# Ledger of designs, part 34: peptides against a protein of PDB entry 1LOE

Target 1, 181 residues: chain A of PDB entry 1LOE
Amino acid sequence: TETTSFSITKFGPDQQNLIFQGDGYTTKERLTLTKAVRNTVGRALYSSPIHIWDSKTGNVANFVTSFTFVIDAPNSYNVADGFTFFIAPVDTKPQTGGGYLGVFNSKDYDKTSQTVAVEFDTFYNTAWDPSNGDRHIGIDVNSIKSINTKSWKLQNGKEANVVIAFNAATNVLTVSLTYPN
Target 2, 181 residues: chain A of PDB entry 1LOE as posed
Amino acid sequence: TETTSFSITKFGPDQQNLIFQGDGYTTKERLTLTKAVRNTVGRALYSSPIHIWDSKTGNVANFVTSFTFVIDAPNSYNVADGFTFFIAPVDTKPQTGGGYLGVFNSKDYDKTSQTVAVEFDTFYNTAWDPSNGDRHIGIDVNSIKSINTKSWALQNGKEANVVIAFNAATNVLTVSLTYPN

## One batch from the design tools (peptide; made by RFdiffusion4, then SolubleMPNN)

Design b2_p27_5_s3 (from b2_p27_5, 7 letters changed)
Fold by OpenDDE base, seed 4:
Structure b2_p27_5_s3 (fold): chain B 181 residues (1-181), chain A 27 residues (1-27)
Amino acid sequence: as target 1 above (181 residues)
Amino acid sequence: MRIGFSATSNNSEISVVSVSFSSTLTL
C-alpha cells in the first residue's frame, strides 16, 4: 500500500509545501485564496504529487481530507463566487474564474481536464447551478456542472469544518460540513 | 495528481485555516 499524508495547522509566511497560484498567499497563519476585491482567483496546491490513480493496476486511492475554511464577505446576501477542494493534474494552473471557481472551463463534461472538485458555491450561475438558487455544496467531475449538489447555508465569516472522504471500493465520495457552535 | 484549494471572488475574502489529507493506494 502506498500512503500519502500531510497536515498544515497553521500556514506560515514561507510555506514551502504549497504552490501558490493566482492571488493565493498566506497571511495571519491562514491560506488566503482571495481578497475581498473583484475578479480574483486564488489557488494553492500541495507541492508533492499524490498518487490517486495507478495506471498500471487501475486502482484508485482511498482518501480523507479535512479542512477548515472561511468565507468573509461584506454581507451574507451578496457573496461570490465560491471555494473548492480539488484534485487535478500535477501541472494544473488556474482555470476560468468567476463561477468556474478557477478549476474548470466548461459546464460540459471534459474528461481531459482530469479534475475533480468539491465546490462550496456561493453564487448562482443560471447555466449550471441548481435552479433553486441556493448556495450549495457540489461534487464536480470534469465539469463545473456538479454531478450532485446539496444546499448549504453560508455563515459569513465563520469557520466551516469540512470532511471529504472517498471510498474507492464503492466509488462514493462523501462530504460533510459543519459550523461549530 | 495534485490536490489543492481554489477560490474565486468578486467581494469575499476566502481562506483556509487548516488542512489534513491522507490517501492509501493499493498496488
Scores: peptide ipSAE 0.826, ipTM 0.976, DockQ to the pose 0.936
Fold by OpenDDE base, seed 3:
Structure b2_p27_5_s3 (fold): chain B 181 residues (1-181), chain A 27 residues (1-27)
Amino acid sequence: as target 1 above (181 residues)
Amino acid sequence: MRIGFSATSNNSEISVVSVSFSSTLTL
């Protein structure tokens, strides 16, 4: 069994195991992906490649990730655009267009992108988001158009605890989000 | 592959406070 694991509880000013992209950086022991400014995209990648799929055996890794994130907007009624956890090829680069959350570039399915994301989407994009207009958690496979979504109530400025688990045997991705006190 | 976080914004500060990750692949 090949195992990869890491944990970061305090993000340092020179966090060597992260690759920063776009406007992403560390400050005050946090990974800051965006500041409250117009048209910003920020990303950070774990620097070590992770063996998720083995072409020889066809096996896919089981994985679990836990993280805490914060979205802090001046106005809770107008929050754009969102946050993602994602898995992509090692040479992945930030993408433009706020609604694409820095990860995708189309609502059309493209298997060659080999990109999976769990989105925490705060802004309704008519072209691909659920028609109810709710802020939502989405599972995105090779497209910004989620294969499944669930409404999510943002607590502005609060820490959200997320757990994402993937079971390769069942091909099921599980996402949970809580706002602990 | 690489794992990561991404965010886009026009008006929001989006940050990650902490993260842990573990994967297991049978070969």
Scores: peptide ipSAE 0.825, ipTM 0.976, DockQ to the pose 0.935
Fold by OpenDDE base, seed 2:
Structure b2_p27_5_s3 (fold): chain B 181 residues (1-181), chain A 27 residues (1-27)
Amino acid sequence: as target 1 above (181 residues)
Amino acid sequence: MRIGFSATSNNSEISVVSVSFSSTLTL
């Protein structure tokens, strides 16, 4: 069995195991992806490639990730655009901003993107988001248009604890989000 | 593959406080 694991509890100014992209940077021991300004795209990748799929055997890794994120907007009524955990090819670069969350370029399924994401989407894009207009968690496979979504109530400025687990045997991805208090 | 975080914004500061990751691949 090949295993990979890492943990970052404090993000240092010279975090060697991250690749920063766009506006992403570290400050005050946090990974800050965006500032509260217009038209920002920020990403950070774990620097070491992860062997998720083995081409020889066809096996897919089981994985679990937990993280805490914060969305802090000037007001809770107008919050754009969202946050994403994603898995992409090693040479991945920031993609389309705005509603595409810097991860995708289309609502159409594009297997060549080779990207899976869990989105925490705060902005309703009528072209692809759930019609109820709710902020939502979405599972995105090669498209910004989620294959599954769940309504999520953003608590502005609060730490959200997320656990994402993938079971390769069942091909099931589970996502949980809690606001501890 | 690489794992990561991405965020886009028109008005929000989006940050990650902590992260852990573990994967197991049977070969």
Scores: peptide ipSAE 0.824, ipTM 0.976, DockQ to the pose 0.944
Fold by OpenDDE base, seed 1:
Structure b2_p27_5_s3 (fold): chain B 181 residues (1-181), chain A 27 residues (1-27)
Amino acid sequence: as target 1 above (181 residues)
Amino acid sequence: MRIGFSATSNNSEISVVSVSFSSTLTL
């Protein structure tokens, strides 16, 4: 079995096991992906490649990740655009900003992107988001248009605890988000 | 593959406080 694991409990000024892209950087021991300014895209990749899929055997890895993130907007009713955890090819670069979350370029399925993301989407894009307009968690496979979504109530400025797990045997991805009481 | 975080914004500061990850692949 090939195993990969890492943990970062605080982000230092020289976090050598991360690749920073776009506006992403560290400050106050946090990974800051965006600042509260217009039209920003920030990303960070774990520097070591992870063997998620083996082309020879066809096997897919089981994985679990947990993280805490914060969205801090000037007010709770006007928040754009969102946050993602994603898996992409090793040479991945920032993609389209805004509603594409810096991860995708199309609402149409594009297998060449080879990208899976869990989105925490705060802005309603009429072209692809659920019609109820709710902020939502989405599972995105090769498209910004989620294969499944669940409404999510943002608590502005609060730490959200997330767990994402993938079971290769069942092909099931689970996502949980909680705000501590 | 690589794993990561991405965020886009017009008005929000989006940050990650901590992260852990583990994967296992049978060959």
Scores: peptide ipSAE 0.823, ipTM 0.976, DockQ to the pose 0.941

Design b2_p27_5_s4 (from b2_p27_5, 7 letters changed)
Fold by OpenDDE base, seed 2:
Structure b2_p27_5_s4 (fold): chain B 181 residues (1-181), chain A 27 residues (1-27)
Amino acid sequence: as target 1 above (181 residues)
Amino acid sequence: MRIGFSATSNNSEISVVSFSFSSELTL
């Protein structure tokens, strides 16, 4: 069994195990993906490739990730665009901004993207988002149009604790988000 | 594959406070 694990509890100014893309950088011991300005795309990748899928055996890894993120907007009623945890090919680069969250380029399923994302979407895009207009958690497989979503109440400026687990045997991805009091 | 975070914004500061990951792959 091949195992991989890491933990980053504080992001330093020279966080060498991250690849920063777009506007992503470290500030005040946090990984800052976007600043409160227009039209920003920020990404950060763990620098070491992760063996998630083995082409020879076809086996897929079980994995668990935990992270805490903050969305801090000037006001709670107008928040764009969103945040994602994603898995993509090693040479992945920022994709379309805005509602595509820097991860995808289309709502059409594109297997060649080889990208899975868990989105925390704060902005309603009528073309692909759930029709209720709620901010939501979504599971995105090769498309910005989520295969499954769940409404989520953003707490502006608060730390959200997320756990994402994938069970390869069942092919089930589980997402939990909590705002600790 | 690589794992990570992506965010886009028109008005919001989006940041990550902590990040951990573990995986196991049977070969």
Scores: peptide ipSAE 0.836, ipTM 0.978, DockQ to the pose 0.936
Fold by OpenDDE base, seed 1:
Structure b2_p27_5_s4 (fold): chain B 181 residues (1-181), chain A 27 residues (1-27)
Amino acid sequence: as target 1 above (181 residues)
Amino acid sequence: MRIGFSATSNNSEISVVSFSFSSELTL
């Protein structure tokens, strides 16, 4: 069995186990992906590759991730664009910005992307987002158009606690988001 | 594969406060 486990409780100025992309950086013990300016894309990858899928056996890893994120906008009603936890090929680079969240390039399914993301989407894109216009959590497989979504009410400037778990035996991905206060 | 975070913005500061991960792959 191949296992990987790590925990980052504070992000330091020289966080050696992260690869920073775009505007991503660390400040005040946080990983800051975007600043409050227009057209920013920021990403950070855990530096060590993780064996999630084995092509020889076809086996997929069980995994659990927990993280806390904050979206801090000038106001609660005007927030763009969103945040993702994602899994992608080791050489992944920032993709299309804006509504594509820096992770995808199309709403059409593209298996060559080899990318899975859990999105926390704050901006309604008519072309692919749920028609109710709600901010939402989405599961994205090789497309920015989610295979499943759930409405989510953003608390601006507050810490959101997220747990994502994948059970390979059942092929079920679970996502939970809570605001402590 | 690699895991990580991505965010895009027109007006928001998006940050991660903490991050833990555990995986198990049987071969």
Scores: peptide ipSAE 0.837, ipTM 0.979, DockQ to the pose 0.937
Fold by OpenDDE base, seed 4:
Structure b2_p27_5_s4 (fold): chain B 181 residues (1-181), chain A 27 residues (1-27)
Amino acid sequence: as target 1 above (181 residues)
Amino acid sequence: MRIGFSATSNNSEISVVSFSFSSELTL
């Protein structure tokens, strides 16, 4: 069994186990992905490749990730575009911005993307987002159009605690988001 | 594969405070 484990409780100014892309950087012990400016895209990758899918056996890893994120917008009603945890090929680069969250390029399923993401989407894109217009958590497999979504109430400026777990035996991905206070 | 975070925005600062990960792959 191949295992991988790491924990980053503070993001330092010289965080060598991250690959920063776009506007991503560290400041005040946080990983800041976007600045409060128009059309910003920021990403950060854990620097070490992780064996999630094995091409020879076809086996998929069980994994659990926990993280805390903050969306700090000028107000609670005008927030764009969103945040995502994602898994992608080792050479992944920022993709389309805006509603594509820097991770995807199309709402059409593209297996060559080899990208899975859990999105925390704050902006309604009529072409692919749930028609109710709610901010939502989505599970994205090779497409920005989520295979499943659930409404999510953003607490602007507050820390959201997230746990994502994948059980390979059941092929079930679970997502939990809580605001402690 | 690599794991990580991505965010896009028009007006918001999006940040990560902490991050942990564990995986196990049977071969």
Scores: peptide ipSAE 0.839, ipTM 0.979, DockQ to the pose 0.921
Fold by OpenDDE base, seed 3:
Structure b2_p27_5_s4 (fold): chain B 181 residues (1-181), chain A 27 residues (1-27)
Amino acid sequence: as target 1 above (181 residues)
Amino acid sequence: MRIGFSATSNNSEISVVSFSFSSELTL
């Protein structure tokens, strides 16, 4: 069995186990993906590749990730665009277009992208988001158009605790978000 | 594969406070 585990409880100025992309950087012990400026995209990747799928056996890893994130907007009624945890090929690069959350580039399913994301989407894009217009958590497989979504109440400026777990045996991805404070 | 975070914004500061990950792959 191959195992991978790590924990980052605070982000240092020279965080060696992260690859920063776009506007992503560390400050005040946090990973800051975006600042409150127009048209910004920021990403950070764990520097070591992770063996999620084995081509020889076809086996997929079980995994659990926990993280705490904050979206801090000056106006709670106007918040764009969103945040994702994602898994992608090692050569993944930031994508343009705010609604694509820096991860995807189309609402069309593209198996070759090999990208899975859990989105925490604060902005309604009529072309692909749930028609109720709610801010939502989405599971995105090879497309920004989520295969499943659930409405989510943003607590502006507050820390959200997230747990994402994938069970390979059942092929079920679970997402939990809480605001403990 | 690589794992990580991505965010886009026009008006919001989006940050990560902590991050842990664990995976297990049977070969």
Scores: peptide ipSAE 0.839, ipTM 0.979, DockQ to the pose 0.932

Design b2_p27_6_s1 (from b2_p27_6, 12 letters changed)
Fold by OpenDDE base, seed 1:
Structure b2_p27_6_s1 (fold): chain B 181 residues (1-181), chain A 27 residues (1-27)
Amino acid sequence: as target 1 above (181 residues)
Amino acid sequence: GYKRIGFSATGNSRVDVVSVSFSSTLS
């Protein structure tokens, strides 16, 4: 059995177990991915690769992650573009910005992406987002066009608690988001 | 196969991660 676990409750100025990409950095004990500046991409990766599946046995890892994030928009009525938790190739680099969330490059399924993401999407992109225009949580597999979505009401400037769990036996990914305060 | 996990954000707002925990188990 291979197990990988980590926890970060305060992000230090030199967080050695993170790889910062784009405009991502730490300040005031938080991981800041973007600031209130247009057209930026910020990412951070856990430095240790995760063994997701065993090619010899076919076994796939179970995982659970919990995190707290804040979106603080200077204008609550104009919030772009969103936030993601993602799993990508070990050498992953920032991808297309804007509505692609720095994680994908296409709305069409692209197996070569090898990327799965849970998006917290605050901006309606007519080409791929749910037609109701709602802000939403989405599960993205090799495409910015989600395989499943659920409407989500952003509470600007408030902490959102998220739990994401993957059960390999059932092949089910579960996402929950709450605003406790 | 191996992957890396992470967070990403884009756009015109401040996006912070306050805390994170992660655990994976491969049998």
Scores: peptide ipSAE 0.846, ipTM 0.980, DockQ to the pose 0.962
Fold by OpenDDE base, seed 3:
Structure b2_p27_6_s1 (fold): chain B 181 residues (1-181), chain A 27 residues (1-27)
Amino acid sequence: as target 1 above (181 residues)
Amino acid sequence: GYKRIGFSATGNSRVDVVSVSFSSTLS
């Protein structure tokens, strides 16, 4: 069994196991993806590639990730565009267009993307988001148009605790989000 | 195959990741 694990509880000024992209950087022991300015993209990748599947056996990795994030919008009525955890090809690059969350570039399914994301989407994009207009958690496979969504109530400026788990045997991805007391 | 994991954000708000842990197992 091949196991990969890491933990970062305080992000240092020279966090060598991260690859920073766009406007992403570390400050005050946090990973800051975006500041409160319009039309920005920030990303950070774990520097070591993860062995996700074995072409010889067909086996797919199980994984679990836990993280805490904060969205702090200066205007609670205008929160764009969102945050995402993603798994992508090793040479992945930031994408433009705010609604694509820096990860995708189309609402059409594109197998060549080879990208899976869990989005925490704060902005309604009519072309692909759930018609109820709710902020939502979405599971995105090779498209910004989620294969499944669930409404999510943003608590502006509060820490959200997330757990994402993938069970390869069942091919089920689970997502939980809580705001701790 | 190999992939990289990461975080991304866009838009007009401050988005921070405070902490992260990750574990994967491939048989």
Scores: peptide ipSAE 0.842, ipTM 0.980, DockQ to the pose 0.946
Fold by OpenDDE base, seed 5:
Structure b2_p27_6_s1 (fold): chain B 181 residues (1-181), chain A 27 residues (1-27)
Amino acid sequence: as target 1 above (181 residues)
Amino acid sequence: GYKRIGFSATGNSRVDVVSVSFSSTLS
């Protein structure tokens, strides 16, 4: 069995195991992806590639990730555009901004994307988001148009705890989000 | 096959990641 794991509880100014893209950077022991005064893309990748499938056997990896994030909007009624955890090709670069969350370029299925994301979407884009207009968690496979979504109530400025797990045997991805305080 | 994992954000708000852990197992 091949195992890959890492943990970061405080993000340093010279965090060697991250690749920063767009406006992503570390400050005050946090990974800051975007700032309130900008409308741009911020990303960070774990520097080591993850072995997700075996070409000899066809086996696919199981994985679990947990993280804590904060969205802090100056105006709670005007919050755009969202946050994602994603898995992408090793040479991935920032993609389209705004509602595409810096991860995708199309609402149509694009197999060449080779990207899976869990989105925490704070802004309603009529062209692809659920028609109820709710902020939501979505599972995105090669498209910004989620294959599944669930409504999520943003608590502005508060820490959200997330757990994402993938079971290769069942091909099921699970997501949980809680505000513990 | 290999991939990279990461975080991304866009828009008009401050978005921070406070902590992260990850583990994968491939048989």
Scores: peptide ipSAE 0.846, ipTM 0.980, DockQ to the pose 0.932
Fold by OpenDDE base, seed 2:
Structure b2_p27_6_s1 (fold): chain B 181 residues (1-181), chain A 27 residues (1-27)
Amino acid sequence: as target 1 above (181 residues)
Amino acid sequence: GYKRIGFSATGNSRVDVVSVSFSSTLS
């Protein structure tokens, strides 16, 4: 059994186990992906690649991740574009910004993306988002167009606790989000 | 196969990650 684990509770100024991309950086012990300015993309990767499947056996890893994030929009009526946890090729670079969340480039399924994301989408993009226009959690597989979504009420400026678990045996990804306060 | 995990954000808001933990198990 191969296990990979890490935990970061305080993000230091020289967080060596992260790869910062775009505008991502650490400050005040947080990982700041974007500032409250337009048209930015910020990402951070855990520096060590994760062995997610064994090509010899075909086994796929189980994983669980928990994290706390904050979206703090200067205008709560205009919150764009969102936040995402993603799993991507080792050499992944920032992708299209805006509604593509810096992770995808198309609403069309593209297996070459090799990217899975859980999006916390604050901005309604008519072309691919759920028609109800709600802010939502989405599971994205090789496309910004989610394979499944659930409405989510953003609490602006509040910490959201997320747990994402993947069960390889069932091929089920579970996402939970709570605002503890 | 190997992947990297990460976080991304775009847009007009401040987005912070406060903490993270991750664990994977490959049998």
Scores: peptide ipSAE 0.846, ipTM 0.980, DockQ to the pose 0.954

Design b2_p27_6_s2 (from b2_p27_6, 12 letters changed)
Fold by OpenDDE base, seed 1:
Structure b2_p27_6_s2 (fold): chain B 181 residues (1-181), chain A 27 residues (1-27)
Amino acid sequence: as target 1 above (181 residues)
Amino acid sequence: GKKRIGFSATGNSRVDIVSVSFSSTLS
């Protein structure tokens, strides 16, 4: 059995187990992915690769992640674009910005992306987002166009708690989001 | 195969991750 586990409750100025990409950085013990500026991509990767799939046995890893995030929008009525928790190739680099969240490059399914993401999408992109225009949580497999979505009401400046779990036996990915306050 | 996990954000709003935990198990 191969296991990978980590926990970060305070992000330090020299967080050695993270790889920062784009405009991602740490400040005030938080991981800041993006600031309130236009046309930026900020990312951070856990430095250790994770063995997700065993090609010999066909086994797929189970995983669970929990995190707390805050979106602080200068204008609560104009919030773009959101963020993702994602799983990507080891050498992954920032991808297209804006509505692609720095993770994807297409709304069309592209197996070569080899990327799965859970998006917390605050901006309605007509070309691929649910037509109701709601901010939403989405599960993205090799495309920014989610295979499943659920409306989510952003609370600007408030902490949200997220749990994402994957059960390999059932092939089910579960996402939960709560605002404790 | 191996992958990396992470967070990514774009746009005009500040996005902070306050804390994170992760665990994976491959049998």
Scores: peptide ipSAE 0.838, ipTM 0.979, DockQ to the pose 0.962
Fold by OpenDDE base, seed 3:
Structure b2_p27_6_s2 (fold): chain B 181 residues (1-181), chain A 27 residues (1-27)
Amino acid sequence: as target 1 above (181 residues)
Amino acid sequence: GKKRIGFSATGNSRVDIVSVSFSSTLS
């Protein structure tokens, strides 16, 4: 059995186990993906690759991640675009186009991207988002167009707790989000 | 195969990750 785990509760100014991309950085013990400025893209990767599957056995890893995030929008009526937790090839690079959340580049399914993301999407993109226009959590497989979504009510400036778990035996990804306070 | 995990954000709002934990198990 191969296990990989890490925990970061205070992000340091020179956090060595993160790879910062775009405008991502650490300040005041937090990982700041984006600041409140237009057209920004920020990412951070855990520096160590994760062994996701074994080509010899076909086994796929189980994983659990928990994190706390804050979205602080200067204008509560215009909150763009959201963020993702994602799993991508080791050489993954930031993508442009705000609605793609820095991870994808098309609503068309592209198996070559080999990227899975859980999106916390605050902005309605007519071309691919659920027609009800709600802010939502989505599961994205090789496309910004989610394979499944659920409405989510953003609490601006508040901490949200997220748990994402993947069960390889059932091939089911679960997501929970709560506002504890 | 191996992958990297991470966070990504775009837009006009501040997005902070306050804390994170991760665990994976490959049998």
Scores: peptide ipSAE 0.838, ipTM 0.979, DockQ to the pose 0.950
Fold by OpenDDE base, seed 2:
Structure b2_p27_6_s2 (fold): chain B 181 residues (1-181), chain A 27 residues (1-27)
Amino acid sequence: as target 1 above (181 residues)
Amino acid sequence: GKKRIGFSATGNSRVDIVSVSFSSTLS
Protein backbone atom coordinates (compact mmCIF):
# COMPACT_ATOMS: atom_id res chain seq x y z
CA THR B 1 0.00 0.00 0.00
CA GLU B 2 1.23 3.44 -0.93
CA THR B 3 0.22 6.19 1.40
CA THR B 4 0.71 9.89 1.02
CA SER B 5 -0.21 12.12 3.89
CA PHE B 6 0.43 15.62 4.97
CA SER B 7 -0.94 18.15 7.36
CA ILE B 8 -0.39 21.85 7.58
CA THR B 9 -1.92 23.71 10.46
CA LYS B 10 0.28 26.76 10.22
CA PHE B 11 1.49 27.95 6.87
CA GLY B 12 4.96 29.33 7.15
CA PRO B 13 6.61 32.01 5.07
CA ASP B 14 8.80 29.39 3.47
CA GLN B 15 6.42 26.51 3.15
CA GLN B 16 8.62 24.24 1.13
CA ASN B 17 6.04 21.56 0.57
CA LEU B 18 3.86 23.95 -1.39
CA ILE B 19 4.22 25.28 -4.87
CA PHE B 20 2.77 28.74 -5.09
CA GLN B 21 1.22 29.90 -8.31
CA GLY B 22 -0.24 33.19 -9.32
CA ASP B 23 -0.95 35.36 -6.36
CA GLY B 24 -0.99 32.57 -3.82
CA TYR B 25 1.19 33.13 -0.81
CA THR B 26 1.39 32.58 2.91
CA THR B 27 0.93 35.22 5.52
CA LYS B 28 0.03 35.19 9.17
CA GLU B 29 0.22 31.43 9.14
CA ARG B 30 -2.49 31.12 6.50
CA LEU B 31 -2.42 30.22 2.87
CA THR B 32 -3.86 33.20 1.07
CA LEU B 33 -5.02 32.30 -2.39
CA THR B 34 -6.42 35.68 -3.27
CA LYS B 35 -6.54 39.06 -1.70
CA ALA B 36 -9.58 41.24 -1.76
CA VAL B 37 -8.59 42.54 -5.16
CA ARG B 38 -10.36 41.84 -8.42
CA ASN B 39 -8.95 39.86 -11.27
CA THR B 40 -6.50 37.67 -9.47
CA VAL B 41 -5.70 34.01 -9.66
CA GLY B 42 -3.95 32.37 -6.78
CA ARG B 43 -3.08 28.75 -6.37
CA ALA B 44 -1.00 26.48 -4.25
CA LEU B 45 -0.09 22.88 -4.93
CA TYR B 46 1.23 20.28 -2.61
CA SER B 47 4.71 19.78 -3.91
CA SER B 48 4.74 16.02 -3.85
CA PRO B 49 2.76 14.30 -6.57
CA ILE B 50 0.06 11.95 -5.42
CA HIS B 51 -0.10 8.47 -6.84
CA ILE B 52 -3.73 8.44 -7.83
CA TRP B 53 -3.86 5.20 -9.74
CA ASP B 54 -1.65 2.29 -10.57
CA SER B 55 -1.34 1.68 -14.26
CA LYS B 56 -0.30 -1.89 -13.69
CA THR B 57 -3.17 -2.94 -11.48
CA GLY B 58 -5.73 -0.33 -12.34
CA ASN B 59 -6.22 0.39 -8.67
CA VAL B 60 -7.33 3.87 -7.78
CA ALA B 61 -6.41 5.59 -4.58
CA ASN B 62 -8.77 6.44 -1.82
CA PHE B 63 -8.26 9.82 -0.31
CA VAL B 64 -9.53 12.10 2.37
CA THR B 65 -8.79 15.76 2.74
CA SER B 66 -9.92 18.13 5.41
CA PHE B 67 -9.40 21.82 5.37
CA THR B 68 -10.63 25.02 6.87
CA PHE B 69 -11.16 28.06 4.72
CA VAL B 70 -12.26 31.63 5.08
CA ILE B 71 -13.73 33.79 2.39
CA ASP B 72 -13.63 37.40 3.37
CA ALA B 73 -15.26 39.63 0.84
CA PRO B 74 -15.10 43.38 1.23
CA ASN B 75 -18.57 43.57 -0.28
CA SER B 76 -20.76 40.74 0.85
CA TYR B 77 -23.20 41.40 -1.96
CA ASN B 78 -20.60 41.11 -4.66
CA VAL B 79 -18.50 38.07 -3.99
CA ALA B 80 -16.50 36.53 -6.77
CA ASP B 81 -15.48 34.01 -7.72
CA GLY B 82 -14.73 31.28 -5.21
CA PHE B 83 -12.12 28.62 -4.91
CA THR B 84 -11.49 24.96 -5.48
CA PHE B 85 -9.75 22.01 -4.07
CA PHE B 86 -8.47 20.31 -7.18
CA ILE B 87 -6.51 17.39 -8.51
CA ALA B 88 -4.66 18.02 -11.73
CA PRO B 89 -1.70 16.92 -13.80
CA VAL B 90 1.59 17.31 -12.00
CA ASP B 91 2.67 20.14 -14.27
CA THR B 92 -0.57 22.03 -13.83
CA LYS B 93 -0.46 25.78 -14.19
CA PRO B 94 -3.06 28.43 -13.50
CA GLN B 95 -5.87 28.23 -15.99
CA THR B 96 -8.60 30.68 -16.85
CA GLY B 97 -9.51 33.11 -14.14
CA GLY B 98 -12.81 34.52 -13.11
CA GLY B 99 -15.57 32.00 -13.08
CA TYR B 100 -13.23 29.28 -14.23
CA LEU B 101 -11.55 29.56 -10.84
CA GLY B 102 -8.08 29.28 -12.30
CA VAL B 103 -8.60 25.58 -12.85
CA PHE B 104 -10.58 25.12 -16.04
CA ASN B 105 -10.87 26.72 -19.44
CA SER B 106 -14.25 25.57 -20.65
CA LYS B 107 -17.70 24.53 -19.64
CA ASP B 108 -17.45 21.76 -22.18
CA TYR B 109 -16.17 18.43 -21.01
CA ASP B 110 -12.54 18.12 -21.93
CA LYS B 111 -10.88 14.91 -20.90
CA THR B 112 -7.49 16.35 -21.71
CA SER B 113 -7.89 18.62 -18.72
CA GLN B 114 -7.42 15.60 -16.49
CA THR B 115 -8.65 17.73 -13.64
CA VAL B 116 -11.15 17.13 -10.90
CA ALA B 117 -12.17 19.93 -8.61
CA VAL B 118 -14.50 20.58 -5.78
CA GLU B 119 -15.60 24.13 -6.20
CA PHE B 120 -16.86 26.51 -3.63
CA ASP B 121 -18.44 28.90 -6.02
CA THR B 122 -19.59 32.26 -4.84
CA PHE B 123 -20.47 33.82 -8.17
CA TYR B 124 -23.26 32.91 -10.52
CA ASN B 125 -22.10 32.36 -14.06
CA THR B 126 -25.22 32.06 -16.15
CA ALA B 127 -23.55 29.97 -18.78
CA TRP B 128 -22.84 26.99 -16.57
CA ASP B 129 -23.90 27.42 -12.96
CA PRO B 130 -27.11 26.11 -11.45
CA SER B 131 -30.01 28.24 -12.55
CA ASN B 132 -31.14 29.02 -9.04
CA GLY B 133 -28.19 31.35 -8.75
CA ASP B 134 -27.20 30.05 -5.35
CA ARG B 135 -23.68 29.96 -4.16
CA HIS B 136 -22.82 26.33 -4.27
CA ILE B 137 -20.45 23.49 -3.86
CA GLY B 138 -19.82 21.69 -7.08
CA ILE B 139 -17.98 18.65 -8.28
CA ASP B 140 -16.18 19.46 -11.49
CA VAL B 141 -14.74 16.82 -13.76
CA ASN B 142 -12.81 18.19 -16.69
CA SER B 143 -15.15 21.15 -16.89
CA ILE B 144 -16.17 24.15 -14.87
CA LYS B 145 -19.72 22.96 -15.36
CA SER B 146 -20.29 20.82 -12.33
CA ILE B 147 -21.61 17.31 -12.58
CA ASN B 148 -23.32 17.86 -9.27
CA THR B 149 -23.96 20.84 -7.06
CA LYS B 150 -25.41 21.73 -3.73
CA SER B 151 -26.41 25.12 -2.49
CA TRP B 152 -24.20 26.59 0.16
CA LYS B 153 -24.69 29.72 2.17
CA LEU B 154 -21.50 31.68 2.48
CA GLN B 155 -20.77 33.13 5.85
CA ASN B 156 -18.51 35.99 5.01
CA GLY B 157 -15.39 36.05 7.09
CA LYS B 158 -16.18 32.86 8.96
CA GLU B 159 -14.22 29.66 9.05
CA ALA B 160 -15.74 26.73 7.27
CA ASN B 161 -14.63 23.16 7.74
CA VAL B 162 -14.60 20.91 4.73
CA VAL B 163 -14.11 17.21 4.37
CA ILE B 164 -13.72 15.64 0.97
CA ALA B 165 -13.46 11.90 0.70
CA PHE B 166 -13.12 9.68 -2.30
CA ASN B 167 -13.95 6.02 -2.21
CA ALA B 168 -12.40 4.31 -5.17
CA ALA B 169 -14.42 1.14 -4.75
CA THR B 170 -17.68 2.98 -5.11
CA ASN B 171 -16.35 5.86 -7.19
CA VAL B 172 -18.10 8.23 -4.84
CA LEU B 173 -16.77 11.60 -3.87
CA THR B 174 -18.26 12.98 -0.69
CA VAL B 175 -18.11 16.61 0.33
CA SER B 176 -19.18 18.09 3.60
CA LEU B 177 -19.05 21.67 4.75
CA THR B 178 -19.86 23.08 8.14
CA TYR B 179 -19.54 26.37 9.88
CA PRO B 180 -18.61 25.35 13.38
CA ASN B 181 -18.53 28.81 14.87
CA GLY A 1 -0.61 7.96 -12.71
CA LYS A 2 0.35 10.84 -10.55
CA LYS A 3 -1.39 14.12 -9.94
CA ARG A 4 -0.91 17.15 -7.81
CA ILE A 5 -3.50 18.44 -5.46
CA GLY A 6 -4.04 22.00 -4.51
CA PHE A 7 -6.22 24.99 -4.08
CA SER A 8 -7.12 27.70 -6.53
CA ALA A 9 -9.07 30.87 -6.09
CA THR A 10 -10.10 33.79 -8.19
CA GLY A 11 -12.00 36.96 -7.80
CA ASN A 12 -12.45 39.92 -5.58
CA SER A 13 -12.38 38.47 -2.10
CA ARG A 14 -9.77 37.20 0.24
CA VAL A 15 -9.63 33.43 0.31
CA ASP A 16 -7.56 31.86 3.02
CA ILE A 17 -6.87 28.25 3.74
CA VAL A 18 -6.39 28.05 7.46
CA SER A 19 -5.36 24.43 7.68
CA VAL A 20 -5.30 21.35 5.53
CA SER A 21 -4.77 17.66 5.89
CA PHE A 22 -4.65 15.05 3.20
CA SER A 23 -4.26 11.33 3.08
CA SER A 24 -4.34 8.96 0.16
CA THR A 25 -3.97 5.23 0.07
CA LEU A 26 -3.32 3.19 -3.01
CA SER A 27 -3.45 -0.54 -2.65
Scores: peptide ipSAE 0.839, ipTM 0.980, DockQ to the pose 0.956
Fold by OpenDDE base, seed 5:
Structure b2_p27_6_s2 (fold): chain B 181 residues (1-181), chain A 27 residues (1-27)
Amino acid sequence: as target 1 above (181 residues)
Amino acid sequence: GKKRIGFSATGNSRVDIVSVSFSSTLS
């Protein structure tokens, strides 16, 4: 069995196990992906690649990730665009900004993307988002158009706790989000 | 096959990750 794990409870000014891309950086012990400025992309990757499947056996890894995030919008009625937790090719670079969240380039399925993301989407894009216009959590496979979504109510400036788990035996990915305070 | 994991954000709001943990197991 091959295991990969890491934990970061306070992000240092030179967090060596992260690869920063775009405007992503650390400050005040947090990983700041974006500031309150439009038309930017901020990303951070864990520096060590994750072995997600075995070509000899066909086995796929199980994984669990937990994280706490804060979205702080200067105007609660104008919040864009959200963020993702994503899994991508080792040489991944920032992709299209705005509603594509810096991770995808198309609403059409593109297997060459080789990218899976869980999105926390705060902005309604009429071309692909659920028609109810709700802020939502989505599971994205090779497309910004989610294969499944669930409405989520943003609490501006508050910490949210997320757990994402993948069970390879069932091929089921689960997502939970709570506001503990 | 190997992949990298990470976070990505766009837009007009401050997005902070406060803490993160990750574990994967491949049999």
Scores: peptide ipSAE 0.841, ipTM 0.980, DockQ to the pose 0.958

